# Ledger of designs, part 31: peptides against a protein of PDB entry 3JWR

Target 1, 323 residues: chain A of PDB entry 3JWR
Amino acid sequence: TRELQSLAAAVVPSAQTLKITDFSFSDFELSDLETALCTIRMFTDLNLVQNFQMKHEVLCRWILSVKKNYRKNVAYHNWRHAFNTAQCMFAALKAGKIQNKLTDLEILALLIAALSHDLDHRGVNNSYIQRSEHPLAQLYCHSIMEHHHFDQCLMILNSPGNQILSGLSIEEYKTTLKIIKQAILATDLALYIKRRGEFFELIRKNQFNLEDPHQKELFLAMLMTACDLSAITKPWPIQQRIAELVATEFFDQGDRERKELNIEPTDLMNREKKNKIPSMQVGFIDAICLQLYEALTHVSEDCFPLLDGCRKNRQKWQALAEQ
Target 2, 298 residues: chain A of PDB entry 3JWR as posed
Amino acid sequence: TRELQSLAAAVVPSAQTLKITDFSFSDFELSDLETALCTIRMFTDLNLVQNFQMKHEVLCRWILSVKKNYRKNVAYHNWRHAFNTAQCMFAALKAGKIQNKLTDLEILALLIAALSHDLDHRGVNNSYIQRSEHPLAQLYCHSIMEHHHFDQCLMILNSPGNQILSGLSIEEYKTTLKIIKQAILATDLALYIKRRGEFFELIRKNQFNLEDPHQKELFLAMLMTACDLSAITKPWPIQQRIAELVATEFWEQGDQVGFIDFVCTQLYEALTHVSEDCFPLLDGCRKNRQKWQALAEQ

## One batch from the design tools (peptide)

Design b1_p14_1 (made by RFdiffusion4)
Fold by OpenDDE base, seed 3:
Structure b1_p14_1 (fold): chain B 323 residues (1-323), chain A 14 residues (1-14)
Amino acid sequence: as target 1 above (323 residues)
Amino acid sequence: TAMLDGYELMYEAH
């Protein structure tokens, strides 16, 4: 395709030029081509291209295939969300110095998972899929969408000309797919809520050890969630704009809940409750986000900008809730 | 999905 030719022939700017190591990064001014160039730089600077012998054209095709399998008519859960999740992962690995704590296979899996974790997202949550009796709800009992996202990820990885993992041994390939699956499934916040207590307790007791395979798996899950939620950490103008995209998607679901399911939506998804957004954001930060970024900062102090951003945005949302 | 599902979980927890 013309898009593939343009991407494959383009000079890839440095991570410094692209500012993709910054926790304050914004994609709002970037073209789709520039987001793909940023993605190539992430793979290159994490040594994934060299270590796993990725062909440049295959990587370019894979990135464009992943981007193509996000829906354009979804307000938030689109390619830009996946790209920002991957950028936060890259920043946490580089600027947050988490790269030195992980294997190359874990880093490879996390980056693929971050880009792929919401593939073919429909702009509705698992609860809507269950209540609408969608065919996907018959295939999976829990984490319905996350299983679908992984299936889409696997389909792309196995598609002709998209096989970025062809340089791996059979054992490395199996390990990578296992970690990708676990990382995508970890983006189900129901699973985060279930598992986070164990992580926080290990940190609190100073018993956290990445040499333990179970604790490593737990950390990778928490890191995925931290990157997936990273919009809450962004500078206020960016956070406010992303919160508007999230609210738009939620209100679209709420409108569908009224029309298709004949139910009153929750306040979060109710367009008539737009005035509650600031207080709901404070509640979300307190219930879900703060402890996660505190714990992540305890694992690596260089991740502090995520915690600081979350705290600053809490203050901004609280000030709006008091108006 | 995480931010979206997180808000729903927050409401289910109340």
Scores: peptide ipSAE 0.041, ipTM 0.769, DockQ to the pose 0.640; fails the geometry check
Fold by OpenDDE base, seed 1:
Structure b1_p14_1 (fold): chain B 323 residues (1-323), chain A 14 residues (1-14)
Amino acid sequence: as target 1 above (323 residues)
Amino acid sequence: TAMLDGYELMYEAH
């Protein structure tokens, strides 16, 4: 395709030029081509291209295939969300110095998972999928969309000309797919809530050990969530704009819930409750985000900008909730 | 979706 030719022939700027190591990164000014170039840079600078012998054209095709399998009519859960999740992962690995704590296969899996974790997202949550009696709800009882996202990820990875994992041994391939699946499933916030207590307790007791396979898996799940939620850590103008995208998507779901399911939406998804957004954001930060970024900062102090950003945005949302 | 399900869980917890 013309898009593939353009991407494959383009000079990939440095991570410094692209600012993709910055926790404060914004994609708002970037074209789709530039987001793809950033993605190539992430794979390259994490040594994934070299270590796993990825062909440049295959990587380019895979990136474009992933991007193409995000819906354009979804306000938040689109390619830009996946790209920003991957960028936060890259920043956490590089600037946050988590790279040295993980294997190359774990890094490979996390980056693929971050880019793929919301593939074919429909702009509605698992609850809506279940209540609408969608065919996917018959296939999966829990984490319905996350299973679908993984299935889409696997489909793309196995598609002709998209096989970025072809340089792996059979064992490396199996390991990578296992980690990808676990990482994508970990983006179900219900699973985060279920598992986070174990992680926080290990940190609190100073018993956290990345050499333990179970604790490693737990950490990868927490890191995925930290990257997925990273919009809450961004500089206030970026946070505010992303919150508007989230609200738009939630209100679109709420409107559909009223119209299609004849149910009253929750306050979060109720367009008439727009005035509650600031207080809901404070609640979200307190209940979900703060402890995660605190714990992550305990694993690597260089991740402090995520915690600091979250705290600053809490203050901003609290000030709006008081108006 | 992680954020959506998380907010629902927040509402159920509150």
Scores: peptide ipSAE 0.041, ipTM 0.768, DockQ to the pose 0.582; fails the geometry check
Fold by OpenDDE base, seed 2:
Structure b1_p14_1 (fold): chain B 323 residues (1-323), chain A 14 residues (1-14)
Amino acid sequence: as target 1 above (323 residues)
Amino acid sequence: TAMLDGYELMYEAH
């Protein structure tokens, strides 16, 4: 309540002052309040507040509710990750000029999805949830956590005083929820790997058309992944620090796998194999990231900073792997 | 999770 009052009464700085249009943006120096202010600015500058008649207090409450439903004891998949995903989405929409290619409902859905896509993340992957026979694994066979994240997102959106979508028509509301669900589910990298080939082929063949509803859905999924992985594109000092957070969370899972499941963790989750991180990062960039940012840059050349950042970080990780 | 799921899938695919 005090936090809400403080947020709702605060002057929201410009996007320029907050540097939230920059692909090089870092949240490390920001307080939780400042991250919430940035989030308000994203909604405002995307015209979402005006177009969908959002009440300022309701938006503030919703942002704080989303933030509260991320766990503080998770090293990487926390509010700061969700916030950075949303900031990258904002930068891609504004600086990357993708805003001009999307409807207002798609933009609304993507921003909500970016902020919500990891709600109540437990610091473990779907494989761990499945192997631990967690109750969530009984509800969903695939994309277990992403379904849970969407359920949490929906719960918050429907909570009293958090209904930022109350200004939408019934049809707009249904459309928005559909896109949010698809976008959150798209953050399952298993689904990304399954679908990315279609996207890359459309780009390669110069057959990519956002007027096609299927291709639009595919693009939104790829854009969500590009924002979710955007830590790999950040300036090297930022990238290194985020990679340490990721490694911490993965090692925590590996420690739990040993203790709770009596299994040897994979190299990525094995604390004893920390020296392999640089080579694993190179592999991750090559296998997952580069083609995505290349394809995104082909859709919008103004997204090049993401690709350039990814390439620069690959070089940095490669240099460390050679030491 | 994204990095992990990607690598796990890569290892399952090999």
Scores: peptide ipSAE 0.037, ipTM 0.759, DockQ to the pose 0.475; fails the geometry check
Fold by OpenDDE base, seed 4:
Structure b1_p14_1 (fold): chain B 323 residues (1-323), chain A 14 residues (1-14)
Amino acid sequence: as target 1 above (323 residues)
Amino acid sequence: TAMLDGYELMYEAH
């Protein structure tokens, strides 16, 4: 395609030029081509291209394939969300110095997972999928969408000309796929809520050890969630804009819940409760986000900008809730 | 989004 030719021939700017190492990064000003260039830079600067012998054209095709398999009519869970998740992962690995704590296979898996974690997202949550008796709900009992996202990820990875993992041994390939699956599934917030207590307790007791395979897996899951939620950490103007996208998608679901399921949506998805958004954001930060970024900062102090951003946005949302 | 899924989970847990 012309898009592939353009991408493959383009000079990839440095991470510094692209500012993709910054926790404050925004994609709002970037074209689709520039987001793809940023993604190439992430793979390159994490040494993934070199270490796993990725062909440039194959990587370009894979990125474009991933991007293509996000829906354009979904307000939030689109390519830009996946790209921002991956950028946060890159920033956490580089600026947050988490790269030094992980294997190359784990880094490879996390980056692929971050880009792929919401593939073919439909702008509705698992509860809606289940209640609507969607065909996907017949395939999976829990984490319905996350299983679907992984299936889409696997499909793309195995598609002709998209095989960015072809340089891996059989064992490396199996390991990578296992980590990708676990990482994508970890983006189910239900699983986060279920598992986070173990992580926080390990941190609190100063017993956290990345040399333990179970704790490593737990950390990778928490890191995925931290990147997936990273919009809450962004500078206030960026945070507000993303929160509007989220609200739009949720209100669209709520409208569908009324129309298609004949149910009253929760306050979170109720367009009529728009005035509760600030207080709900404060509650979300307190219940879900703060402890995670505190724990992540404990693992790597260089991740502090995420925690600081989250705290600052809490204050901003609280101020709006008091109006 | 994970933010709202978290709240729904909080509501479902109550």
Scores: peptide ipSAE 0.040, ipTM 0.767, DockQ to the pose 0.438; fails the geometry check

Design b1_p14_1_s1 (made by RFdiffusion4, then SolubleMPNN; from b1_p14_1, 10 letters changed)
Fold by OpenDDE base, seed 5:
Structure b1_p14_1_s1 (fold): chain B 323 residues (1-323), chain A 14 residues (1-14)
Amino acid sequence: as target 1 above (323 residues)
Amino acid sequence: MAALEALEAVADAQ
């Protein structure tokens, strides 16, 4: 395609030029081409292209295929969300110094998972999918969308000319797919809520050990969640704009819940409750986000900008909730 | 309960 030719021929700027190592990064000013260039840079600077012998054209095609399999009519859960999740992963690996704690296969899997974790997202949550009796709800009982996202990820990885994992051994390929699946499934916040207590207790007791395979898997899940939620850590003008996209998508779901399911939406998804957004954001930060970024900062102190950003945004939302 | 349901809704929506 013309898009592939343009991407494959383009000079890829440095991570410094693209600012993709910054926890404060914003994609708002970037074109779709520039987001793809940033993605190539992430793979390159993580040594994934070299270590796994990725062909440049195949990587370009894969990135464009991933981007194409996000819906354009979804306000938040689109390519830009996946790209921002992957950028936060890259920043956590580089600036947060988590790269030194992980294997190349784990890094490869996390980056693919971050880019792929919401593939074909429909702008509605698992609860809506269940209540609407969608065909996907018949295939999967839990983490319905996350299973679908993984299936889409696997479909792309196996598509002709998109096989970025063709340089891996059979065992490396199996390991990578296992980690990708676990990482995508870990983005179900219902699973996060179930598992986070174990992670926080290991940190609190100073018993956390990444050499333990179970604790490694737990950490990768927590890291995925930390990157997925990373919008809450961004500088206030960026965070506020992303919160508006999230609210738009949630209100669109609430409107569909009224129309299609004949139910009253929750306050979070109720357009008439827009005035509760600041207090709901404070509640979300306190109940979900703060403890995660605190724990992540205990694993690597260089992740502190995520915690600091989250704390600053809590103060901003609290000030709005008091007005 | 309402905070947990809101969190589950946020969890399920994100």
Scores: peptide ipSAE 0.029, ipTM 0.725, DockQ to the pose 0.130
Fold by OpenDDE base, seed 3:
Structure b1_p14_1_s1 (fold): chain B 323 residues (1-323), chain A 14 residues (1-14)
Amino acid sequence: as target 1 above (323 residues)
Amino acid sequence: MAALEALEAVADAQ
């Protein structure tokens, strides 16, 4: 395609030029081509291209295939969300110094998972999928969308000319797919809520050990969630803009719930309750985000900008909730 | 998932 030719022939700027190591990064000014160039740079600077013998054209095709399998009519859960999740993962690995704590296969899996974690997202949550009796709800009982996202990820990885994992041994391939699956499934916040207590307790007791395979798996899950939620850590103008995209998608779901399911939407998805967004954001930060970024900062102090950003945005949302 | 989805996931997980 013309897009593939343009991407494959383009000079890939440095990570410094692209600012992709910054926790404060914004994609708002970037073209689709620039987001793809950033993605190539992430793979290159994590040594994944060299270590796993990725062909440049195959990587370019894979990135464009992943981007193409996000829906354009979804306000938030689109390519830009996946790209920002992957950028936060890259920043956490590099600037947050988490790279030194992980294997190359874990890093490979996390980056693929971050880019793929919301593939073919429909702009509705698991509860809507279940209540609408969607065919996907018959295939999976729990984490319905996350299972679908993984299936889409696997489909792309196995598609002709997209096989970025062809340089791996059979054992490395199996290990990588296992980690990708676990990482994508970990983006189900219901699973996060179930598992986070164990992670926080290990941190609190100073018993956290990444040499333990179970604790490693737990950490990778928490890191995925931290990157997926990283919009809450962004500088305030970016945070507000992203919160508007999220609210738009939720209101679209709420409108569908009224029309298609004949139910009153929750306050979160109710367009008429837009004035509750600030208080809901405070509640979200307190219930979900703060402890996660605190714990992550305990694993690596260089991740502090995520915690600091979350705290600053809590204050901003609280001030709006008091108005 | 964004902040708002997380609140719903929290509500669904409670």
Scores: peptide ipSAE 0.031, ipTM 0.752, DockQ to the pose 0.455
Fold by OpenDDE base, seed 2:
Structure b1_p14_1_s1 (fold): chain B 323 residues (1-323), chain A 14 residues (1-14)
Amino acid sequence: as target 1 above (323 residues)
Amino acid sequence: MAALEALEAVADAQ
């Protein structure tokens, strides 16, 4: 395609020029081509292209295939969300110094997972999929969408000319796919809520050890969630705009719940309750985000900008909730 | 709503 030719021929700017090592990064000013260039830079600067002998054209095609398999009519869970998740992963690995704690296969898997974790997202949650009796709800009992996202990820990775993992040994390939699956499934916040207590307790007791395979898997899951939720850490103007996109998608679901399912939506998905957004954001930060970024900062102090951003946005949302 | 139900609602929504 013309898009592939343009991407493959383009000079990829440095990570410094692209600011993709910054936790404060925003994609708002970037074209789709520039987001793809950023993604190439992430793979390159993580040594993934070199270590796994990725062909540049294959990587370019894969990135464009991933981007194409996000829906354009979904307000939040689109390519830009996946791209920002991957950028936060890159920043956490580089600026947050988490790269030094992980294997190259884990890093490869996390970056692929971050880009792929919401593939073909429909702008509705698992509860909606279940209640609407969608065909996907017959395939999966739990984490319905995350299983679908992984299936889409696997489909793309196996598609002709998209096989970015072709340079891996059979064992490396199997390991990478296992980690990708675990990482995508870990983006189900229900699983996060279930597992986070173990992580926080290990941190609190100073018993956290990345040399333990179970604790490593747990950490990768927590890191995926931290990147997935990273919009809450962004500078206030960015946070506020992203929160509007989230609210738009949730209200669209709530409108569908009324129309298609004949149910009253929850306050979070109720367009008539938009005045509760500030207080709900405070609740979300307190209930989900703060402890995660505190724990992550304990694993690597260089991740502090995520925690600091989350705290600052809590204050901003609280001030709006008091008005 | 118990704090847990609010958490589940947030988890189901994201």
Scores: peptide ipSAE 0.027, ipTM 0.718, DockQ to the pose 0.122
Fold by OpenDDE base, seed 4:
Structure b1_p14_1_s1 (fold): chain B 323 residues (1-323), chain A 14 residues (1-14)
Amino acid sequence: as target 1 above (323 residues)
Amino acid sequence: MAALEALEAVADAQ
């Protein structure tokens, strides 16, 4: 395609020029081409292109295929969300020094997972999919969307000319796919809530050990969630704009819940309760985000900007909730 | 209870 030719021929700027190592990064000013260039830079600077012998054209095609399989009519869970999740992963790996704690296969899997974790997202949650009796709800019992995202990821990885994993051994490939699956499934916040207590307790007791395979898996899950939720850590103007996108998507779901399911939406999904957004954001930060970024900062102190950003945004949301 | 329900609602929503 013309898009592939343009991407494959383009000079890829440095990570410094692209600011993709910054936890404060914003994609708002970036074109789709620039987001693809940033993604190439992430793979390159993580040594994934070299270590796994990726062909440049294949990587370009894969990135464009991933981007294409996000819906344009979804307010938040689109390519830009996936790209921002991957950028936060890149920043956590580089600036947060998590790279030194992980294997190349784990890094490869996490970056693929971050880019792929919401593939073909429909702008509705698992609860809506279940209640609407969607065909996907017949295929999967739990984490319906996350299983679908993984299936889409696998489909793309196996598509002709998109096989960025072709340089891996059979065992490396199996390992990578296992980690990708676990990482995508870990973006189900229901699973996060279920598992986080174990992680926090290991940190609290100073018993956390990345050499333990189970604790490694748990950490990768927590890191995925930390990157997925990373919008809450962004500078306030960015945070507000992303919160508006999230609210738009949630209100669109709530409107559909009223119309299609004849139910009253939750406050979070209820357009009529827009005035509760600030207090709900404070509640979300306190209940979900703060402890995660605190724990991540205990694993790597260089991840502190995520925690600091989350704390600053809590204060901003609290101030709005008091107005 | 309300905080847990709000958490479940947030977890279901994302």
Scores: peptide ipSAE 0.030, ipTM 0.724, DockQ to the pose 0.126

